# Ledger of designs, part 184: peptides against a protein of PDB entry 4KTY

Target 1, 266 residues: chain A of PDB entry 4KTY
Amino acid sequence: YVLNDIGVIFYGEVNDIKTRSWSYGQFEDGILDTCLYVMDRAQMDLSGRGNPIKVSRVGSAMVNAKDDEGVLVGSWDNIYAYGVPPSAWTGSVDILLEYRSSENPVRYGQCWVFAGVFNTFLRCLGIPARIVTNYFSAHDNDANLQMDIFLEEDGNVNSKLTKDSVWNYHCWNEAWMTRPDLPVGFGGWQAVDSTPQENSDGMYRCGPASVQAIKHGHVCFQFDAPFVFAEVNSDLIYITAKKDGTHVVENVDATHIGKLIVTKQI

## One batch from the design tools (peptide; made by RFdiffusion4, then SolubleMPNN)

Design b2_p25_7_s1 (from b2_p25_7, 16 letters changed)
Fold by OpenDDE base, seed 4:
Structure b2_p25_7_s1 (fold): chain B 266 residues (1-266), chain A 25 residues (1-25)
Amino acid sequence: as target 1 above (266 residues)
Amino acid sequence: SSSDSLEHELDLQEILKKFKEELKK
């Protein structure tokens, strides 16, 4: 029995929230086989395949093509000449089947495409999963839990020094699982992200990070909690870079990042 | 439009401008 599971993904901006349909198709023909193939490509042992922590982490790595010839190649430069524009995808099935058939990464995706495919992967393997959209999503590139915005002495942003970035929106996934590797109470929804953003212990992957832990400010727990925390809760730190090389914090904006986080409860 | 659906980095200068405006309130 084939079920067509269609979801909704939120995107756009806080003041202009948009939705798009996404067909997950986790029960369509060939999808489970493809998910198994993905884990095979990851050289994941059989014992790990029953562990949602390991599966979600591997999936996080493998849904993106970086490091391991995973499923999707990301593109954010508006150049899609050698593949399908991210906006053209309507679901996970075609992507996954193409990957399985070609055995090469599929071009191209952005966050919602990654999240869509990852959602299919998780659900296909029996892990409850949903997509989360974060508006004004921070990208902390140095794991200091803040967005460092460097300013010239004239008050303008120094783009050369400023490495952190803020995205209009970003989509990732939450997967439901127990976390016996964490203290009691930090199971449940775990943030996982297959969009290649930062290197996590040698690979572009993210999570699972306990949502409960993050909500309570516990960023010391595996995996990648600091990064996820920063995405939704970073302060914007405006730092003036003086000519003498000194840095002075001039302003802090604690309200800008993560203005809206949208997800559907399963 | 397809462009409106794209994930993209925001202009930090504009963010700063808005922030400064809010500080004046």
Scores: peptide ipSAE 0.498, ipTM 0.888, DockQ to the pose 0.875
Fold by OpenDDE base, seed 5:
Formats: sequence, C-alpha cells, structure tokens
Structure b2_p25_7_s1 (fold): chain B 266 residues (1-266), chain A 25 residues (1-25)
Amino acid sequence: as target 1 above (266 residues)
Amino acid sequence: SSSDSLEHELDLQEILKKFKEELKK
C-alpha cells in the first residue's frame, strides 16, 4: 500500500467490470517535493503534517482545484479545451510535476484521475492508501441519506425536482490510520475522496470517514460519514409528483446502490 | 470510459426502465 508504484483501477459497470493500469510513482524525483508543496499551498502548519487525519482531509481538498487552486480541475463535458482529456492520463507523476512547475491547477480530471493522484499523495507521505471503486454510486445532494427520484405522472424523471444522482461507477480512496478522535474500533481504513462532489464545512472535500463506522451505520462520526454512507447504501425512493402538488412514494429499492465495491489488494 | 454526464444520464434511464418493468409485474 506504500511500496507499490503501479496499480489497477476498476471502472465500467457492475455487469461489465473493466480495469486500467495507473502509475502512482510516489518514489519518482520531485514527487515528494510536490506533495510538500501541496501542503504549503494549503497553508498547513507543520504540526498538523504529522497527523494523517489532517493530512488526508487537506489532501482531499487540495487534489481538486476548487476553493484553493488545488492540483486538478474536474471536467465532465467531453470538451477538454486547454488541457488533457481525463482518459489520456496514465499516472500521477506528470500531473503532479506539472502542478509543481506551473503552480496552477492541471486540466483535466475525473474520479479515477483524482483517486490516482490522491493515492500518490497519501503513499508519498507514508499513509497506506488504496483506490476503491463503487458501482452504482449514489450522490446524495440534499443530505437525507436516500436517493429521491421524482417522476412525472407519465413515469419520466422530473428533472426540476430530482437533485440526487447515481454514477455507474465512482472511484475514491481509503487511507489507513488510527482514529483517536473516534471510539475504539473505528480506526483502520478511512474513506477519503478528492473528487469535488459536495461542500463539507466550507470546502469541496470528503473524509476521513471510518469504513467500520459506515459499515455499522454510525453516520454521526466525523468526517462526512453521511455522504459516504449514502454513496454505498442509499435507498432509491421513487416519488411521483402529482399535478396537484402532492408527492406519492411509488416504490423503494434498497438493493441498487452500492451493488459492488472493489479494491485491489497489494 | 469516463464518468461523464452522458453515462450518468444512461444510468438514470436504466434505473427508470427497471422501475417501470417492476410496476408492470
């Protein structure tokens, strides 16, 4: 989880799982310096740099460009002007070195690129880390731990009312650390995500959220446990919006979201 | 493949298709 500099990222769909190679390159020249530079840009004090909780949370914010001119600019519009298409990247080294050299956010990334770069960042700083792929990954936009799908009377989606969304797949990271800020037993793997999805206390960041806590439904534990829980365990709530303004729950599907979670063992 | 808006849209359509099929049962 620290020594392996080449990995595999899972993507595609649950019924058509695909893999791609990713070079982390945490030992390449200039990469450690770049990771330190990232923490400098975050204005992280020296005392906090030895705390994996703080480092991983700062990393989740800084690997994306939002809020703080971090490493990667996300783009999902399939245009990718003035940069590199997300699919063209094969590893973290070129991205991080470009960021260090230009001192400007690098274009462009999507979830697996964010996860790849974040994995390098964590491993470079001595934090064991791995990439996790979640198939049918929910994005809860209204923080109610469920996916509200609003339908017209004809059965089509009411896009005005439907704010939540589902990805066919989404990649994030798990980082290994103790959690003295949590009850005993909730250390170990912590979910962290640098893909900008939701604002967390003023910044686009996510985690660390205890994987064990999430598995046992402890969504009250810091950080961002409700959001991560929703990604892997949301119920789909189908709601018909009637013309008279009333809402009727038509069906509930508790089996669709988080159907498969995959990570490579090192 | 990538997590673009088109793929997201397709996912919703598949979910809805499944839902509609279940309602017919």
Scores: peptide ipSAE 0.063, ipTM 0.718, DockQ to the pose 0.321; fails the geometry check
Fold by OpenDDE base, seed 2:
Structure b2_p25_7_s1 (fold): chain B 266 residues (1-266), chain A 25 residues (1-25)
Amino acid sequence: as target 1 above (266 residues)
Amino acid sequence: SSSDSLEHELDLQEILKKFKEELKK
């Protein structure tokens, strides 16, 4: 979890699982220095740099470019004219070194690129980390722990009203740490995500959220447990928005989201 | 295709269609 500098990332579809190699390169020249630079750019106090809770949360913010001119700019519109296509990256080293050299966000990434770079960041700083892939990953944007899919009266999806979305797959990280800020038993693996999805207390960041807490439905535990829970457990709620302004729940699908969560054990 | 390797949002209309089909079973 710390020593491996090459990994495998799962992607694709639930019925067509694919793998890609990723070079983390945490031991390559300049990479540790770059990770320290990232924390410098975040203006992180030295006293907090030894706390994996703070470090992982800062990392989740800084690996994406939003808010703070962090490492990576995401692109999901198949337009990569001003940078490198996400699929062209093979590891974290080039990205991090470019960031350090240019002192500007690197273009472009998608979830596995964010997760790959974030994994390098965590491992460089001595935090055991792994990448997790969730198939049919929900994006709840109103923090109600469900996917609200609005329907027209004719039964078709109302794309204008429907703000929540589902990713074919999404990658994030799990970082190993104690959680003295949580009740006993909720340490261990913590979900952290650097892909910019939702604002968390003023920044696009996510976690650390206790995997055990999520597993047992304890969404009240910091940080961002409701969002992570929704990614893997949210029900699809089909709501008919009538012309008179009333909403009627037509159907509930409790089996669609989080069909498969995959991570490499070692 | 390249789209198979990329992260993308699913078509909710297709999801709904599949769901309805499952309900009929």
Scores: peptide ipSAE 0.504, ipTM 0.889, DockQ to the pose 0.825
Fold by OpenDDE base, seed 3:
Structure b2_p25_7_s1 (fold): chain B 266 residues (1-266), chain A 25 residues (1-25)
Amino acid sequence: as target 1 above (266 residues)
Amino acid sequence: SSSDSLEHELDLQEILKKFKEELKK
């Protein structure tokens, strides 16, 4: 989890699982220095740099460009002018070195690019880390632990009212650490995500969220456990928005979200 | 296809359609 500099990232669809190679390059020249530079840009105190909880949370914020001029700019609209298409990246090294050199966010990334760079960051700093892929990954926009899909009276989806979304797949990271700030048993793998999805206490960041806690339905623990829980275990709630302003729950689908979660075995 | 390799939001209308089909089974 620390020494392997080449990885495999799962993507595609649940019924057509695909893999891509990713070079983490955590031992390449300049990469560790760049990771330290990232923490410098985050204005992270030296005292906090030895705490994997703080480091992973800062990393989740800084690997994306939002809020803090972090490493990567995301693009999901198939327009990649002024940068590199997400699919063109093969590893973290070029991205991190470009960031260090230009001191400006690098364009462009999607989830696996964010996860790849974040994995390098974590491993460089001695934090065991791996990438996980969730198929049918929910994006709960209003933190209610469910996917609210609004329907017109004719039964069709109302895209204007529907703010929640579902990704075909989404990649994030798990980092291994103790969690003395949580009850006993909730250490180990922690979900962290650098893909900018939701604001967490003022910044686009996510985690660390205890995988064990989430697995057992405990979403009350820091950080961002409800969001991560929703990504893997949201019910699809189909709600008809009536013309009179009333909402009626028409259907509930508890089978679509989080159909498969895959990570590389090392 | 290239769309299969990219991360993208699913068509909720299609999801709904499939859901309804499953309910009929």
Scores: peptide ipSAE 0.507, ipTM 0.890, DockQ to the pose 0.789

Design b2_p25_7_s2 (from b2_p25_7, 16 letters changed)
Fold by OpenDDE base, seed 5:
Structure b2_p25_7_s2 (fold): chain B 266 residues (1-266), chain A 25 residues (1-25)
Amino acid sequence: as target 1 above (266 residues)
Amino acid sequence: SDSDSLESELDLQKILKEFKEKLAK
């Protein structure tokens, strides 16, 4: 999880799983220097740079450009006029070296690009890390641990009122570390995500969230456990918005979100 | 193709339709 510089990332759809190679290049010239530069840009204290909890949380913030002029700018509108299309990237090295050279965010990425660069960052700093792909990945925007799908009285989806969404697939990272800040048994793999999805205590970042905690429904454990839990375990709540302003729960689907979670075994 | 690799939001109307079909079984 540290020495392998080439990986496989899963994407596509649950009924049409696809794979792509990604070159992490954590041993390439200039990459370690760039990772240190990233932490410098984050103004991270030297004493904290040896703490994988702090490093992974800072990394989740800095790999995206939001808030702090971090590494990557995301684009999901199929407009890439001022940079490189996300699909054109084949590895982390060119992205990180461009960031170091230009000292400006690199355009553009989507989830697997963010995850790829973040994986390089973690591995470069000696943190075991892997990429995870979740199919039918929920985006809960109001932190209520469910996917609220609002319906018109005619039964069709009210897209204006519905704020939550579902990705066909989403990639994030898991980083291996001890968690002395959590109860015994919740160390090991921690979910971290650098794709900018939600604000977490002032920054677009996510994690580290204990995978074991998430599996057992312990959403009270730091960091961002409710959001990660929702990504993989949200129920779809179909709510009819009545003309009088009342909301009525019509149906609940507990089988749609997080149908498949895949990671390469290394 | 590039489109096949893109991360995208699902059509909730389609999801709803599939759910209704499941309920009908």
Scores: peptide ipSAE 0.495, ipTM 0.885, DockQ to the pose 0.886
Fold by OpenDDE base, seed 3:
Structure b2_p25_7_s2 (fold): chain B 266 residues (1-266), chain A 25 residues (1-25)
Amino acid sequence: as target 1 above (266 residues)
Amino acid sequence: SDSDSLESELDLQKILKEFKEKLAK
């Protein structure tokens, strides 16, 4: 998880799983220096740089450009003016070196690009890391651990009221570390996500969230466990919004989200 | 196709339709 500089990332759909190669290049010239530069840009003090909890959280924030002029600008509207389409990237090296050289965010990325760059960042700094792909990944934007899908009275989805969404697939990272800040047993793999999805205590970042804690339904522990839990375990709640302002739960689908979670085992 | 590789939000209306069809079985 530290020595391999080429990886495989899963993508596509649950019924059509695909793989792509990604060059992490953590040993390439200038990459470690760039990772240190990223932490410098984050104004991370030296004392914290030895703490994988702090490092992974900072990395989660800095790999995306939001808030802090971090590494990557995301784009999901199929318009990639003045940049590189997300699908054109084949590895982390060019992205990180461009960021270091230009000192400006690099355009553009989607989840696997963010995850790829973040994986390089973590591995460069000696943190074992892997990429995880979740098919039918929920985006809960109000932290209520469910997907609220609002319906018109005619039964059609009300897109204006429906703020939550579901990704066909979403990639994030798991980083291996001890969690002395959590109860015993919740160390090991920690979910971290640099794709800008939700604000976490003032910044677009996510994690580290204990995978073990989440698997056992413990979402009360830092960081962002409710959001990560929702990504993989949200129920789809179909709610009819009546004209009088009342809401009626019409249906609940507990089988749709998080149908498949895959990662390469090395 | 590059479109097949992109991360995208699913059509919730389609999901709803499929769900209803599943319930009808």
Scores: peptide ipSAE 0.494, ipTM 0.885, DockQ to the pose 0.872
Fold by OpenDDE base, seed 4:
Structure b2_p25_7_s2 (fold): chain B 266 residues (1-266), chain A 25 residues (1-25)
Amino acid sequence: as target 1 above (266 residues)
Amino acid sequence: SDSDSLESELDLQKILKEFKEKLAK
């Protein structure tokens, strides 16, 4: 989880699982320096740079360009006119080196690019890390642990009211660390996500969230456990928005989100 | 293809349709 410089990232659909190679290149020249530069740009105290909790959280924020002119600019509109299409990247090295040299965010990334770069960042700093892919990954917009799908009275989806969304797949990272800030047993793998999805206490960042805690339904623990929980375990709540403004829960689908979570075992 | 590799939001209407079909079984 630290020594492997080439990895496999799962993507596609649950019924058509695909894999892509990704070169992390954590040992390549200039990469560690770039990771340190990232932490410098984040204005991290030296004392915090040895704490995987702080490092992973800062990395989560800094791998995306939002808020802090971090590494990568995301694009999901299929328009990549001012940069490199996300699919063109094959590894972290070029991205990180470009960031270091230009001192400007690199365009463009999507989840696996963010995850790839973030994985390099974590591994460079000695934090065991892996990429996980979640198929049918929910994006809970209002932190209510569910995917609210609003319906018109005719049964069709009301896109205006429906703010939550579901990704065909989403990649994020798990980082291995102790969590002395959490109850015993909630160390180990921590979900961290650098793809800018939701604001977490003022920044687009996510985690570290205890995987064990989430698996056992403990979403009250820092950081961003509710969001991560929702990504993998939220129910689809079908809500009819009546003309009179009332909302009625019509159906609940507890089987759709997080149908498959895949990660490399080594 | 590049398009097949992209992360994209799912069509909720389609999801709903599939759900209804499942319920009808």
Scores: peptide ipSAE 0.487, ipTM 0.882, DockQ to the pose 0.882
Fold by OpenDDE base, seed 1:
Structure b2_p25_7_s2 (fold): chain B 266 residues (1-266), chain A 25 residues (1-25)
Amino acid sequence: as target 1 above (266 residues)
Amino acid sequence: SDSDSLESELDLQKILKEFKEKLAK
């Protein structure tokens, strides 16, 4: 999970799973220097750089451009006039070297690009890491561990009231580390996500969240476990907004989110 | 195609329709 410089990323749909090759290039010239530069830009002290918990959390924040002039600018509106379309990237090296050279965020990325660059960052710094793809990935924006879908009285979705969303697929990373800050048994794989989705204690970042803790329903531990839990386990709550302003839960679907989670073993 | 590789938000109306169909079975 550290030595392999070429990987496979899963994408597409649950009934039509696709794969793409991604060159991580963690051993290429200038890449380690760029990763150190990223930590410098984050103003990360030297004492913290040996702690995979701190490093992965900083990386989660810095691989996206939001808040801190980090590496990648995301775009999901099919407008890429001022950069490179997300699908044109084939690896992390060009992105990281451009960032180091220009000292400005690189345009543009989507989840697999963020995950690819983040994977390079982690591996370059000696943290075992892999990319995970979740199909039907929920985005809970109000931290209530469910997908709230509001309906008009006619039964159609009210898009104005509905703030939560579902991705066809979403990629993030898992990083291997001990978690002395958590109870015994919650080390190992930790979910971390550099795709800017939600604010976490003042900036767009996510994790590290213990995969084992989440699997056992423990979402009270740092960092961002409720959000990661919701991505894979949220129930769809269909709520009718009545004309009188009252809300009524009409239906609950507990089977739609997180239908398939895929990762490639190296 | 490039569009096939893109991450995108699902149509919740379609999801609702599929759910209703499932309930009808």
Scores: peptide ipSAE 0.499, ipTM 0.886, DockQ to the pose 0.890

Design b2_p25_7_s3 (from b2_p25_7, 18 letters changed)
Fold by OpenDDE base, seed 1:
Structure b2_p25_7_s3 (fold): chain B 266 residues (1-266), chain A 25 residues (1-25)
Amino acid sequence: as target 1 above (266 residues)
Amino acid sequence: SDSDSLESVLDLNEILKEFKKKLEE
């Protein structure tokens, strides 16, 4: 099986879907060495490097710079004075080679850059992987499987109380593997995400979460299934904070999050 | 443009506005 070294990543808006080319370059000189270096920096045990569950989880942590001086620093404030704007990258090779040579995190990335580099990492190590784009992607920050939107008494959103957020689009990866640690039927595609969003057992990482389990509403299985579930299925809960300190649920929207999930077949 | 490619947090007030329109349908 020959994996493509050039791919397409979906972005934009649900009513104006756009695509960008991304060069993964998993077969380019120095890339495999860099992937091994990443695992070395993570101090990953040699015996675990053959386990796609462990490899993908380590990768989700190490592709972002948080906690462990991993590969990429994220930036979403439109300030890129100390590096390269996320939109300037066209592939994974330059990023990974810079990381290997400098031994410092590379600036800067957003979701598709993280996903692109992570895809290279997975494919380079023999794990089938693809990028998934979710439009209207929820970020549940308190693991309650819903988007809590607090309203002022005047009906406007209370930004101080509202901690959850929604991305216009978000990219993550799916990796193909068996899951002997899960019940039969929950192998196959596993969601993994290297964009730093939430802490998972002490590190900014996400997955692998069984796509099949999530589709059937099973969020009790490792790893981070509740968070991934919330990204695609969260209800919007509109809550009015009264002056007396009481909270009242005004409305529920179950149709807004995860309107479209797009991926290119390998 | 570069701005068209950026991942960004949506304005929840706009989402609320859209929801209210749906309720009127």
Scores: peptide ipSAE 0.520, ipTM 0.890, DockQ to the pose 0.870
Fold by OpenDDE base, seed 4:
Structure b2_p25_7_s3 (fold): chain B 266 residues (1-266), chain A 25 residues (1-25)
Amino acid sequence: as target 1 above (266 residues)
Amino acid sequence: SDSDSLESVLDLNEILKEFKKKLEE
């Protein structure tokens, strides 16, 4: 999980799973230095740099450009006029070196680009890491652990009221570490996500969230467990918004989100 | 294609349609 410098990232659709190669390049010249530079830009103290919990959380924040002029600017509107289209990247090296050289965020990324760069960052710093792809990945924006889909009285989705969304697929990272800050048994793989999705205590970051805790429904533990839980396990709640302003739950679909979660075995 | 590789938000109406079909099964 640390030594492999080339990986496979899963994407596409659940019925048409696709793979792409990604060069992490954690051993390439200048990459480790860039990772250190990233932590410098984050103003991370030296003592924290040895703590994978802090490092992964900082990395989660810094791999995206939001809040702190981190590494990557995301774009999901198919407009890439001022940078490189996300699909054009084949690895982390060029991105990280550009960031180090320009000292400005690099454009553009989507989830797998963020995950790729973040994976390099983690591995460079000795943290075992892998990329995880979740198909039908929910984006819960109000931290209620469910996907609220509001319906018009005619049965169609009310897009105005519906704030939550579902990605066709989403990639994030899992980092291996002990969690002395959590109850026994919740160490191991921790979900961390550098794709800017939700604000977590003032910054667009996510994790580390204990995978074991989430699997067992323990979402009360730091960090961002509810959000990660919702990504993979949220129910689709179909709510009819009546003209009188009342909301009625019409249906619940517990089978749609997180239909498939895949990662490369290393 | 590049478009097929992109992360995108799904159309919830399509999801709803699929759900309705499932309910009819």
Scores: peptide ipSAE 0.506, ipTM 0.887, DockQ to the pose 0.875
Fold by OpenDDE base, seed 3:
Structure b2_p25_7_s3 (fold): chain B 266 residues (1-266), chain A 25 residues (1-25)
Amino acid sequence: as target 1 above (266 residues)
Amino acid sequence: SDSDSLESVLDLNEILKEFKKKLEE
């Protein structure tokens, strides 16, 4: 999880799982320096740089360009003007070196690109890390641990009222660390996500969230456990919005989100 | 196709349609 500089990332759809190679390149020239530079740009004090909790949280913020002129600009509208299409990247090295050289965010990334770069960042700094792919990944934007799908009276989805969304797949990272700030047993793998999805206490970042805690339904622990939990375990709540303003729950689908979560086993 | 590799938001109407089919089975 630290020494392997080439990885496999799962993507596609649950019925058509695909894999792509990704070169992390954590040992290549300039990469460690760039990772240190990233922490410098984040204005992270030296005392915090030895703490994987702080480092991973800072990394989750800085790998995306939002808020802090971090590494990658995301694009999901199939328009990649003045940059590189997300699918064109094959590894982290070119991205990180471009960021270091230009001192400006690199265009463009999607989840696996963010996860790939973040994986390099973590491994480069000695934090065991892996990429996780979640198929049918929920994006809960109102922190209620469910997917609220509003329907018109005709039964079709009301896109204006429906703010939550479902990704065909989403990649994030798990980082291995102790969590002395949490109860015993919630160390180990921690979910961290650098893809900008939701604001977490003022910044687009996510984690570290205890995987063990989430697996056991504990979402009260820092950081961003409710959001991560929702990504993998949200119920789809189909709500009819009546013309009179009333809402009626028509159906609940508890089996759709998080059908498959995969990661490379080493 | 490069499009097959892209992360995308699913059409919730399609999801709903599939769900309804399952309910009828």
Scores: peptide ipSAE 0.504, ipTM 0.889, DockQ to the pose 0.874
Fold by OpenDDE base, seed 5:
Structure b2_p25_7_s3 (fold): chain B 266 residues (1-266), chain A 25 residues (1-25)
Amino acid sequence: as target 1 above (266 residues)
Amino acid sequence: SDSDSLESVLDLNEILKEFKKKLEE
């Protein structure tokens, strides 16, 4: 809800669920101004700033630094020499104010940091938003709605051929809005993700994707529904690459991805 | 600890191992 300035984010592993507090600070001095500045940096047309579909999509692009000198630089290699470790952040305010002051991307974030900042951005602009944590979150990089795990003939994973990956957990946002561009019934919560994972029509962004559409397998609905669907519902396809170049599907696991999806009620 | 909070890519070999155990059940 727009009025809540402190939240809880779930993280860890499915068998060891943990929580952390996050201060959104959407009412703090300078934060709304910074959110407007973010849209200015995106060169967003003024007429579009009242459209939550456009705002959330732009936000998903601008909260990450890729493509457009957006707010946050991600780091997943445990090297934080030129900034702040992701775990050191406790809220969105310091990050957004630093971005506004320096006019340069802030280092560093991981999924919950991106989601936290994005949540502040959405709420500042009057869009109801919440953070969602998905355990065993798939990253489908070839848009085939499945996790392709290639195996050597000895049965071990072929890391060279295997491009898809699975996060222990991943956080993104859901934003509440009507979707007049979709069939009736697919408004409400929309998945949006500012963590840079895949290119979506020229930018690292994701959503808004109708949660209802995804739940019912309607992956043809804009935006990025196939990717979000894969995050929570991909089958693990174990494929043996034979020496002759042929691929044989050895096994399919339909129960591993998206074991638990958790969000705090607004 | 800091490591406990990090988002990380899972070892697919471990996932495979768990899957094989499941198949035996």
Scores: peptide ipSAE 0.519, ipTM 0.890, DockQ to the pose 0.880

